# Peptides against a protein of PDB entry 6D0Y: the designs that were tried, part 38

Target 1, 225 residues: chain A of PDB entry 6D0Y
Amino acid sequence: ETEDHLESLICKVGEKSACSLESNLEGLAGVLEADLPNYKSKILRLLCTVARLLPEKLTIYTTLVGLLNARNYNFGGEFVEAMIRQLKESLKANNYNEAVYLVRFLSDLVNCHVIAAPSMVAMFENFVSVTQEEDVPQVRRDWYVYAFLSSLPWVGKELYEKKDAEMDRIFANTESYLKRRQKTHVPMLQVWTADKPHPQEEYLDCLWAQIQKLKKDRWQERHIL

## One batch from the design tools (peptide; aimed at target 1 D4 V31)

Design b2_p21_4_s1 (made by RFdiffusion4, then SolubleMPNN; from b2_p21_4, 15 letters changed)
Fold by OpenDDE base, seed 4:
Structure b2_p21_4_s1 (fold): chain B 225 residues (1-225), chain A 21 residues (1-21)
Amino acid sequence: as target 1 above (225 residues)
Amino acid sequence: SEVQKIAEKMLEEAREELKKK
């Protein structure tokens, strides 16, 4: 495969075809695996790019990465490393919109068996711990809570299945923070756009309520957040 | 898996960095 062809394949995966998405992903994973010896860097870069720039295909690319990870764990690791680096860079640059999406992406990678559940729990523990930081803007605290909560639709089920006690603790801390924080009623940036069931509520409170409902529904989504 | 271990290390690193902020 040529670089251009690989780019086309990667960018267009999930588009309408005569085959199922699953079959297409398997096929693409096979193609990419075969080309890793020659085009690893390019493939890695492409996947990182499309993962970041095509949020509508989040689950497609996480699945693809999952498939590739199963075939080549080194590549999977490198991909995760790249995404983590990007997350760190986004945070350093205060690009919180990108950062939150990356957290969601990483969250879904847990479902794809690329990232271990305990690792994601640890990340979320760290995120929620920001609420305890002193002398920091509330917006920082709010963002990390937002990053946590907004990622749960992608990984909450898995995390509660494997780390329920830890997740409950995180939830308790989150709830405590939300109760004591000042309500600003400032909308936060979302990659995912959906109708808000409680538009009168402060954004994080609304999100919290939605997540609580999702949790109550055993993480079976009835609507997109 | 090995990838998970790598991910764990990276996430731990990220966690440490986040604590510094």
Scores: peptide ipSAE 0.033, ipTM 0.627, DockQ to the pose 0.018
OpenDDE base, seeds 1, 2, 3, 5: peptide ipSAE 0.026, 0.030, 0.021, 0.024; ipTM 0.588, 0.635, 0.564, 0.567; seeds 2, 5 fail the geometry check

Design b2_p21_4_s2 (made by RFdiffusion4, then SolubleMPNN; from b2_p21_4, 16 letters changed)
Fold by OpenDDE base, seed 4:
Structure b2_p21_4_s2 (fold): chain B 225 residues (1-225), chain A 21 residues (1-21)
Amino acid sequence: as target 1 above (225 residues)
Amino acid sequence: SEVQKIAEQMLKESKEELKKK
């Protein structure tokens, strides 16, 4: 495969075809695996790029990475590392929208067996632990909580299935923080379609309520927005 | 796993970066 061809394949995966998405992803994973010896850096860069720039294909690329990771564990690790570095860079650049998306992406990688559940739990523990720190502005604490909660639609089920006690602790800490933080009313934050409408409330409180409902619904979502 | 270790370490670092801002 040529470099340009690889780019095309990676960018266009998931588009309408005669084959199933799963089949296409398997095929692409095979192609990419075969080309890793010659184009690893390019493939890595491409995957990182599309993962970041094509959020509509989040699950496609997480799945693809999952398949690649299964074929080449080292590459999967390098990809995760690259994405985490990008998360770090996003934070440094104060690009918190990208940062939170990357957290969501990483969260979905748990479902794809690229990131272990304990690792993600540890991340969320670290995030929520910031809420207990006095030398951090509330906006930062809020972001960590937001990053955590807003990622749960992608990984909450898996984490509770494997680390329920730890997750409960994180939830308790989150709830405690939300009760004591300074609140302002903002437009409703919704990442999925809910059966019941929510009134306008503070965005984290709203998100919390949504996540609580999702949890009660055993992490079953009808549609992710 | 190695991936898990790397992830945990770098995620911790990411936390620290956010804290510094």
Scores: peptide ipSAE 0.057, ipTM 0.705, DockQ to the pose 0.017
OpenDDE base, seeds 1, 2, 3, 5: peptide ipSAE 0.042, 0.038, 0.041, 0.039; ipTM 0.685, 0.666, 0.677, 0.668; seeds 1, 3 fail the geometry check

Design b2_p21_4_s3 (made by RFdiffusion4, then SolubleMPNN; from b2_p21_4, 17 letters changed)
Fold by OpenDDE base, seed 2:
Structure b2_p21_4_s3 (fold): chain B 225 residues (1-225), chain A 21 residues (1-21)
Amino acid sequence: as target 1 above (225 residues)
Amino acid sequence: SEVQKIAEEMLKKSKEELKKK
């Protein structure tokens, strides 16, 4: 019954309450920390599940994990490992929508001090490096660029504050790739996004322009990308 | 720092694994 209670608390966080969201998250983090000795596996599974299945609460759960990580770094690490495993599984299952969401989730964990900026930069370097691989089809290269660019609204500011030189390199490589790639894979790329690309511009080019604008605006988001 | 190390290790392994697909 205690497990059911934990499930309820985790699933309902952010809903209507007499207290602020911040207070509720801090309280829940304390409850979860206290129960880790007895229910670590269950809590880990629950957090992974809601992180994956409730995208509308992305920032709520990244914040929660951040608070919990501050209390228990070991658990935070286990959570990150679980999310990375899930990302791998999503890619293996060709679930690209879930995969890109997980990248965004991981990106926001940087803001919550769960994942270090250098680690996220390394991830994005890995993604963009795929564009240089000859044995990888363009559709896959395009997806990794998409995953990178579409995650920057969540982490671009933090990464440029801490790793500006490395980020500039990644941007340069991305720009170079976008200029030389074939622009005939729009229908295939749509498999990885719920939104239809702009009919007058190739999707990745459009996204690139949006990200460039966001960067110019010092990562202050004015519109939904 | 521990989380960072874990993440970096996983990311490194992920790159190699993903290239196999």
Scores: peptide ipSAE 0.041, ipTM 0.627, DockQ to the pose 0.017
OpenDDE base, seeds 1, 3, 4, 5: peptide ipSAE 0.037, 0.037, 0.037, 0.041; ipTM 0.616, 0.611, 0.620, 0.633

Design b2_p21_4_s4 (made by RFdiffusion4, then SolubleMPNN; from b2_p21_4, 17 letters changed)
Fold by OpenDDE base, seed 5:
Structure b2_p21_4_s4 (fold): chain B 225 residues (1-225), chain A 21 residues (1-21)
Amino acid sequence: as target 1 above (225 residues)
Amino acid sequence: SMVEEIAKKMLEESKEELKKK
């Protein structure tokens, strides 16, 4: 395949076809694997780009990477490294929306057997440990808690199935932080509307409540978060 | 793990950058 053709194939995967999505993804994974010897760097860059710029296709591209990782384990590792580097760059650029999305993407890669569950647990332990950092802005602490909680819809079930004790510890630490943090109840931080006459909860409190419910429901989503 | 090691490095670098601001 030519470089331009590879770009087209990667960008258009998941569009309407006579074949099933699963068959199309398997086919594309095979094509990409065959072209890795000649276009590894290009394919890596393309996959990173579409993963970042096409959030509506998150599950499509995580699945694709999962299939490719099964064929070439080393490439899967390089992709994960590239995504984490991009996460670092997003944080440096104060692009927190992109950063949190990248964490969600990495989380879904656990379901696709690209990232091991224990590794993701360790990553979340590190994130929540930021709440214990001294002499840092609260916004930093809040963001890492947000990144953790907002990723659980994608990976919470898998992590609790394999590392329930460790996850419970992370939850306890998160709850402790949320109770002691300074709350700023402004409209711009309201994610969920409340029909009750009480003041609306701050965005992290709302998210925490939603995640607690999700956990109670055995990680079966009934409502859009 | 690779993910853990990279995450730790990322956090340390991020913390150092905050100190510079």
Scores: peptide ipSAE 0.346, ipTM 0.878, DockQ to the pose 0.015
OpenDDE base, seeds 1, 2, 3, 4: peptide ipSAE 0.030, 0.032, 0.178, 0.034; ipTM 0.620, 0.614, 0.812, 0.606

Design b2_p21_5 (made by RFdiffusion4)
Pose (drawn by RFdiffusion4):
Structure b2_p21_5 (pose): chain A 225 residues (1-225), chain P 21 residues (1-21)
Amino acid sequence: as target 1 above (225 residues)
Amino acid sequence: AEELEEAVREEAEELAEEREE
């Protein structure tokens, strides 16, 4: 019964309401503490559900997990372990669109001080390391590069300031790979072949240009909540 | 903080009553 009270309470946080988003998260994180001794097992899988299935509300739930971790270290560890467990499950089942949501979630948890930045940089340089794998489809290399680059809008500023020597090695490996990719197939996927008024760009070249501009902008982006 | 926790409990009760209807 109260479980249902916990589920609908987690899913609806951040919707339109009289209270501010921050007031709602601080209040919700407080009640999840009180119910945590009895329902630790349930609260855990619900937060795992929203981290998988609600990427649009991503930053809302990483802050919530961030608050519970600052107050309860063992819960933060159990959750991160569950995320690593699910990331493996998703990659094994060929659910890559679902996996990028989990990687984005783990990355943004660095901003919430749940995950140390060096651990995240180590995982990313293993992602880009897939560009060196031989006898594998380009789409495989593309996805692991995409998971890295698409996470940087959230975690980009933090990972660079803390560790820029290894991040530049990652960017160098990434730029080297992007230049040697074959783009012969792009015309079959363009809605318009014309370059005017708007070019229809290959998705990785587009994301690369977007990330490099954000880099030149000192990693300041003005949209992500 | 206590007032916010009470408000969250009240919202949870309202949602339980709406669901029973």

Design b2_p21_5_s1 (made by RFdiffusion4, then SolubleMPNN; from b2_p21_5, 9 letters changed)
Fold by OpenDDE base, seed 2:
Structure b2_p21_5_s1 (fold): chain B 225 residues (1-225), chain A 21 residues (1-21)
Amino acid sequence: as target 1 above (225 residues)
Amino acid sequence: MEELREKMLEEAEKEAEEKKE
C-alpha cells in the first residue's frame, strides 16, 4: 500500500463503517503489520501524529498499537520510544497540554499490554518526585501532579491491581504536596446547576477529590472528569 | 470498549504465540 493510503486508513479508523470497530482494528493492524517492512518509519510517524492530534480516538489508537505490539514487539517498543521522545520535546517546549495527553496515551498503553505496569508506576514516581525538588517552579510541580492524577482514569485500576503499595506511596506523596502547596483558583469541569450552585474549588484539589472518589468506586467511572 | 479491547488483545497475543511455535 502507498503511504497516502496508510495515512487514510490510520486517520479514519473508528469512523462509521459497515464493519465493527473490532474488525476494522484487526484489519488495520494486519495491513500495518504487512507494510512494516517497507513503511515502518512512516507508520511510526503516523501513529505518533494521530496519537498526539486526535485525543478523541485515544482508546482506538492505543488498541491499535496494542494489536501491533502483539504482532511485532520491536515495533511496539519503537513506538513507545517515539512517544517518550515526543513527551520530552513537548515538555521542553512548555506544551503542557500535549504533554499531559501523551502521558494519558502512555497510561492507556498499559491496558493494551504495550507498557508494563511497573514502568508506568516508575514514571509516575518520577513525576511526583518533582514535587520534592526545591528549585522547580510550583507551576511545573503542579503540572506533574496534574499529569499523574489526570491519567489515573485510564490506568489507575490496572496499577492498583498490580502495584497497590507503590501507588499508595505515590498517593501519599501527592496528598502531602497538595496540602502544602500554594493554592490557585483555576476552573475545573464541574456540574453547575442554577438550583444548586457549589463553590469553585482549586483545580488540583478538585481533581484530587475526583480521583479519590474514583479510587473509592474501584475505578468505575460514574462522572465525567 | 474495555472488555472488547481485552478480548482483542488476548486473541492477538495468542495468535502471535502460536505463530512463533
Scores: peptide ipSAE 0.406, ipTM 0.884, DockQ to the pose 0.033
OpenDDE base, seeds 1, 3, 4, 5: peptide ipSAE 0.402, 0.406, 0.405, 0.402; ipTM 0.884, 0.885, 0.885, 0.883

Design b2_p21_5_s2 (made by RFdiffusion4, then SolubleMPNN; from b2_p21_5, 12 letters changed)
Fold by OpenDDE base, seed 5:
Structure b2_p21_5_s2 (fold): chain B 225 residues (1-225), chain A 21 residues (1-21)
Amino acid sequence: as target 1 above (225 residues)
Amino acid sequence: MQKLMEEILEEAKKLAEEKKK
């Protein structure tokens, strides 16, 4: 495969095809693996780029990385390293929109067996621990809670299956923080309609309620969060 | 955070090694 062709393949994966998505992903993983000796750096950069810039294909690329990781564990590790570096850079640059997306992406990599569940739990423990920081803006505390909660639809099931006690502790700490934080009560766009109207809620409180419902439903998603 | 990220990467590597067994 040529470099240009590889770029095309990576960017177009998941588009309409006569073959199943899984078949296409397995095929692409095989092609990429075969070309790693010649184009490892390029492939790594391409995957990192599309993973960040095409959020609509999040699950496609996490799955692809999972498949590729199974074929080449070293490359998988390098990819994770690159994404973690990007997360650190995003946080350092105060690009919190990109950062939260990267956390979500990394979360789904747990499902793809690229990142260990205990490691992700540790990350979330660290995130929620920010709520205990003194003399910092509430927006910082809120963001890390948001990053945690908004990622749970992607990984909550796996983490509770593997680390239920630790997750319960994180949840308890989160709940405690949400009860004591100052609420802004800004309007939010609802993602679903309910038969009975509910009072306007602050975004994090609303998200918390949604996650609690998701947890109650054994992490079976019924509504878009 | 940086230290944690490094630990996550290390654990990811361990996971990969376990899969090779």
Scores: peptide ipSAE 0.060, ipTM 0.678, DockQ to the pose 0.019
OpenDDE base, seeds 1, 2, 3, 4: peptide ipSAE 0.040, 0.023, 0.025, 0.025; ipTM 0.653, 0.487, 0.492, 0.503

Design b2_p21_5_s3 (made by RFdiffusion4, then SolubleMPNN; from b2_p21_5, 10 letters changed)
Fold by OpenDDE base, seed 4:
Structure b2_p21_5_s3 (fold): chain B 225 residues (1-225), chain A 21 residues (1-21)
Amino acid sequence: as target 1 above (225 residues)
Amino acid sequence: MEELIKKIREEMEKLAKEKKE
């Protein structure tokens, strides 16, 4: 297959087909695996690109990466590394929208067995640890908490099942921070749900409450955007 | 997986350091 053909396949996966999505993804994973020797870099770039630029296909591409990772673990690792690099770049550029999406994407990769739960916990620990840093503006601290909390719908269940103690610690630290922080209302802290926060409730506090409820409900999601 | 965990942790540590102002 040609490079252009691979691009087409990757970009079009999940679109209307006579076959099931799962079948198509598995098929594509097979094709990509077979072509890794020839087009590894291109495939990697393509997957990173579509992962970033097609948020509507988040679960499609996380699943695809999961399937590919199962076939080629090294590639999965490289993909994750690339995504982490992209996350870093996004953060450096203060592109918080992309960054938070990337965190969510990475979070869902845990469900796809691409990222181990401990790794994600470590990431979230690092995120929440920013709240303890005095040399970071609150807006950034808030964002890291937001990134953490807003990603939990995708990975909270898995993390608590495997790392409950660590997660509880992160939650405790988060709660502590939320209690002492200055209240702000910024768009980047908007909750993921269709429900708008109470006009008098701070966005992060609102998100916290929602996540607490989600946790209480054993991470059974009712509605997530 | 352990190697991946290590790499991610390292990257996150670097990120944390880079964000200190």
Scores: peptide ipSAE 0.026, ipTM 0.513, DockQ to the pose 0.016
OpenDDE base, seeds 1, 2, 3, 5: peptide ipSAE 0.010, 0.025, 0.014, 0.009; ipTM 0.449, 0.429, 0.382, 0.379; seed 1 fails the geometry check

Design b2_p21_5_s4 (made by RFdiffusion4, then SolubleMPNN; from b2_p21_5, 9 letters changed)
Fold by OpenDDE base, seed 1:
Structure b2_p21_5_s4 (fold): chain B 225 residues (1-225), chain A 21 residues (1-21)
Amino acid sequence: as target 1 above (225 residues)
Amino acid sequence: MEELRQKVLEEMEELAKEKKE
């Protein structure tokens, strides 16, 4: 297949078809696997690009990478390395919106058996450890906690099934930090009116409450993410 | 998507088994 044809196939996967999405993903994985000897670098770059630029297809591309990884483990590893490199670059460039998305993408790759659960736990341990850093802005600490908590809807179930003790430790550290940090109630973020009986909750406290509820519900989501 | 994911995961497990054989 030509380079342009591969690009088209990768970009259009998940669109309306006579075949099931599952069949299309399996078919595409087979095509890409067959073309890796000739177009590995191009395919790698394309997958990284669409993964970053098409967040609405997150689960489609994580699944595709999972299928490819099952067929070619080395390629899966190279893809993960590329995505981690992108994450580091985003952080260096202070592009925190892209960075948090990449963390979510990597989180979902755990479900697709591309990233091992212990590796993701280690990453989250590193994130939460930032809360213990001295002489750093609170915004930095808050962001890493946010990145951790906001990724749990994608991977919390898997991590607790395999590393419950380690996850409990991370949660305890997170809770401790949230209790002692300075809380800011910014009017521009206020969604509650004076007519409502409850005050506006700080965004991390709100997220924490949501995640605690999700955990209590055994990580069963009530909405499609 | 959850049902689809489950099916795909099962397929991946089968592929992994075949690769080990």
Scores: peptide ipSAE 0.029, ipTM 0.533, DockQ to the pose 0.031
OpenDDE base, seeds 2, 3, 4, 5: peptide ipSAE 0.025, 0.029, 0.024, 0.029; ipTM 0.526, 0.546, 0.542, 0.518; seed 2 fails the geometry check

Design b2_p21_6 (made by RFdiffusion4)
Pose (drawn by RFdiffusion4):
Structure b2_p21_6 (pose): chain A 225 residues (1-225), chain P 21 residues (1-21)
Amino acid sequence: as target 1 above (225 residues)
Amino acid sequence: EEEEEREEANEERLEEAREKA
């Protein structure tokens, strides 16, 4: 019964309400502490559900996990382990669109001080390392590069300041791979073949240009909540 | 009806948590 009270309470945080978003998260994180001794097992899988199925509300739930971790270290560890467990499950089942949501979630948890930045950089340079794998489809290399680049809008500023020597090695490996990709197929996927008024750009070249501009902008982006 | 009762109970719990904060 109270479990249902916990589920609908987690799913609806951040919706329109009289209280501010921050006041709601601080209050919700408080009640999840009180119920945690009895319902640790359930609260855990519910947070795993929203990290997998609600990527639009991503930053809301990483902050919530961040608050619980600052107050309860063992819960933070159990959750991260569950995320690593689910990331493997998703990649094994060929659910890559679902996996990028989990990688984005792990990345943003660095901003919440739940995951150390070096651990995240080590995982990313293993992602880009897939560009070196031989006898594999380009789409495989593309996705692992995409998972890295698409997470940077959230975690980009933090990972660079803390470790820029290894991040530049990753960017160098990434730029080298992007230049040697074959784009012969793009015309079949363009809604317009004309370059005017708006070019229809291959999705990785587009994301690359976006990330490099954010880099030149000192990693300041003014949209992400 | 059960959904409305659950929403009222959750709102009360959140108000109590805010007062204790």

Design b2_p21_6_s1 (made by RFdiffusion4, then SolubleMPNN; from b2_p21_6, 10 letters changed)
Fold by OpenDDE base, seed 5:
Structure b2_p21_6_s1 (fold): chain B 225 residues (1-225), chain A 21 residues (1-21)
Amino acid sequence: as target 1 above (225 residues)
Amino acid sequence: SKKEELEKKNEELLEEALKKL
């Protein structure tokens, strides 16, 4: 396949087809595997790009990476390295939304057997440790907590099944930080119910409450976060 | 600069994360 054709195939996967999504992903994985000798760098870059630009297809592309890793056991590690490099670049460019998409993508790779659960726990320990940094902007500390919490819908179940004690420690540290951080509430904004208005909750506190509920519900989502 | 310091911290943190992944 040509580079242009590979881009088209990768970008269009998951669109309506006569075949099942799984069949289409297996087919694409086979095509990409065959082209790795000639286009490995391009394929890695393309997959990193769709991870950033098409977050709505996150599970499609994590599954694809998982399939490729199963076919080529070195691919997963190389892809993770590429993703971390991209994450560094996104943060340097202050593209924090893209950076979060990359962290969520890495998180879901645990479910696809590309990243081990203990490794992901260790990464999140590193993220939450930023809350203990001195002489840094709060926005930095907040972002790493946000990146951690916002990724848990994809990986929280697996991490608690494998590393519950370590996850509880991370949660305790997160809760402690959220209690002591400065809040930027907007009193003018209201959440309206049928009968009573409520002040708009600061986003991290809101996200924390949602994740606590998700955890309480044994990581079974009743609504999309 | 402060920007460079924070970039360095991000670099170090993510390199350490990569070692664990």
Scores: peptide ipSAE 0.438, ipTM 0.902, DockQ to the pose 0.016
OpenDDE base, seeds 1, 2, 3, 4: peptide ipSAE 0.431, 0.436, 0.436, 0.436; ipTM 0.899, 0.901, 0.902, 0.901; seeds 2, 3 fail the geometry check

Design b2_p21_6_s2 (made by RFdiffusion4, then SolubleMPNN; from b2_p21_6, 13 letters changed)
Fold by OpenDDE base, seed 2:
Structure b2_p21_6_s2 (fold): chain B 225 residues (1-225), chain A 21 residues (1-21)
Amino acid sequence: as target 1 above (225 residues)
Amino acid sequence: SKKKELEEKNKKLLEEQLKKL
């Protein structure tokens, strides 16, 4: 069945091949484009599924979507809409792990010319604005900051190149929040090694430090975060 | 161009969706 074939093609992209990954992605984009008239809904669902369930192939599928968007902008728009819908569903279900992967995916779609930089900035502005909400659990505020910061390795360079002033504002707001939030002391066994007490930083503080370093390094990733 | 028009439509769609988050 053609639908099963499409599933196989989409799921197996990036596996070892005699051809380059780029060539395979171009080929697959062509196949998918040709099948859109008959299988648009299936293709859309499959792409959303792999985007959600295969985070290890994030850049492969964002590239694929980018190629497909270049061929069919209407489909690109529908895909983004579907992804946003999925993100909303994940958030409603408190599936924060899925949600953060979706945010990262959307972030990398900026690099693939599927999402405009200003739109992603607006998304992050919305996320960081949650820190200003009153009478809400801190976990909500923390998650949106985490989602923002955790996505910057994929899109920070592009956003600062195009929207540096807006990004600086978001960073300032983030920093302000991180300074005033209550820190959860995980009673981790302080392995006091005799020499230097390395106080373990709280996870958001640690992430913030990593992102600040990444920014300083002009968004050149030296270490997997 | 038709391409630019589609890009703008997609941008507007995304912006609209983002407002609903």
Scores: peptide ipSAE 0.037, ipTM 0.701, DockQ to the pose 0.019
OpenDDE base, seeds 1, 3, 4, 5: peptide ipSAE 0.037, 0.036, 0.037, 0.036; ipTM 0.702, 0.701, 0.702, 0.693; seed 4 fails the geometry check

Design b2_p21_6_s3 (made by RFdiffusion4, then SolubleMPNN; from b2_p21_6, 11 letters changed)
Fold by OpenDDE base, seed 3:
Structure b2_p21_6_s3 (fold): chain B 225 residues (1-225), chain A 21 residues (1-21)
Amino acid sequence: as target 1 above (225 residues)
Amino acid sequence: SEKEKQEKLIEERLKEQLEKL
């Protein structure tokens, strides 16, 4: 295999094929594993790139990494480390959109058995701990809560199955923060209907309510996927 | 749904790979 061929294979996975997506992913994982001795750095770079730049294929690439990790655990670890570095870089650069996506990607890697549930719980504990920081802008606190809550659709089920007590603690801390944070925009945002005016719910409060409902529904989404 | 079926299949295949470790 050549470097160009590897790039093509990685980028094209999930496209229309006579074979199932599952079969294609396993096949690709096998090819990549076989080529690691010669092209490890290239493969690592390619996987990090597509993981970051192709959000529409999030579950495809998390699954691919999961399959590859099962074949080569050390490589899987290196991939996770690279993604964590990228997350840190995104945060440092104030690229919050990329950062939140990376958190979601990492969250789904838990489902693919690449990241251990306790490790993800620890990450979320660190995120929610930012709410306790003094003399920092609320926007910083809000973002970390947002990153946590908005990732739970991908990983909440697994984390509660494995670490329910720890997750409950994180939820309690989150709820406490949401109750005490400033909500200056709520009075300014109202929806006027024919029946009665309704104040627009603040975005984090709204997200919190959605996640609470999702939790109550045992992490089963009722929306068509 | 078809998506759910595919996800389940992938999960099962992934599990099989893990069992080889």
Scores: peptide ipSAE 0.038, ipTM 0.480, DockQ to the pose 0.041
OpenDDE base, seeds 1, 2, 4, 5: peptide ipSAE 0.024, 0.024, 0.030, 0.023; ipTM 0.618, 0.635, 0.529, 0.519

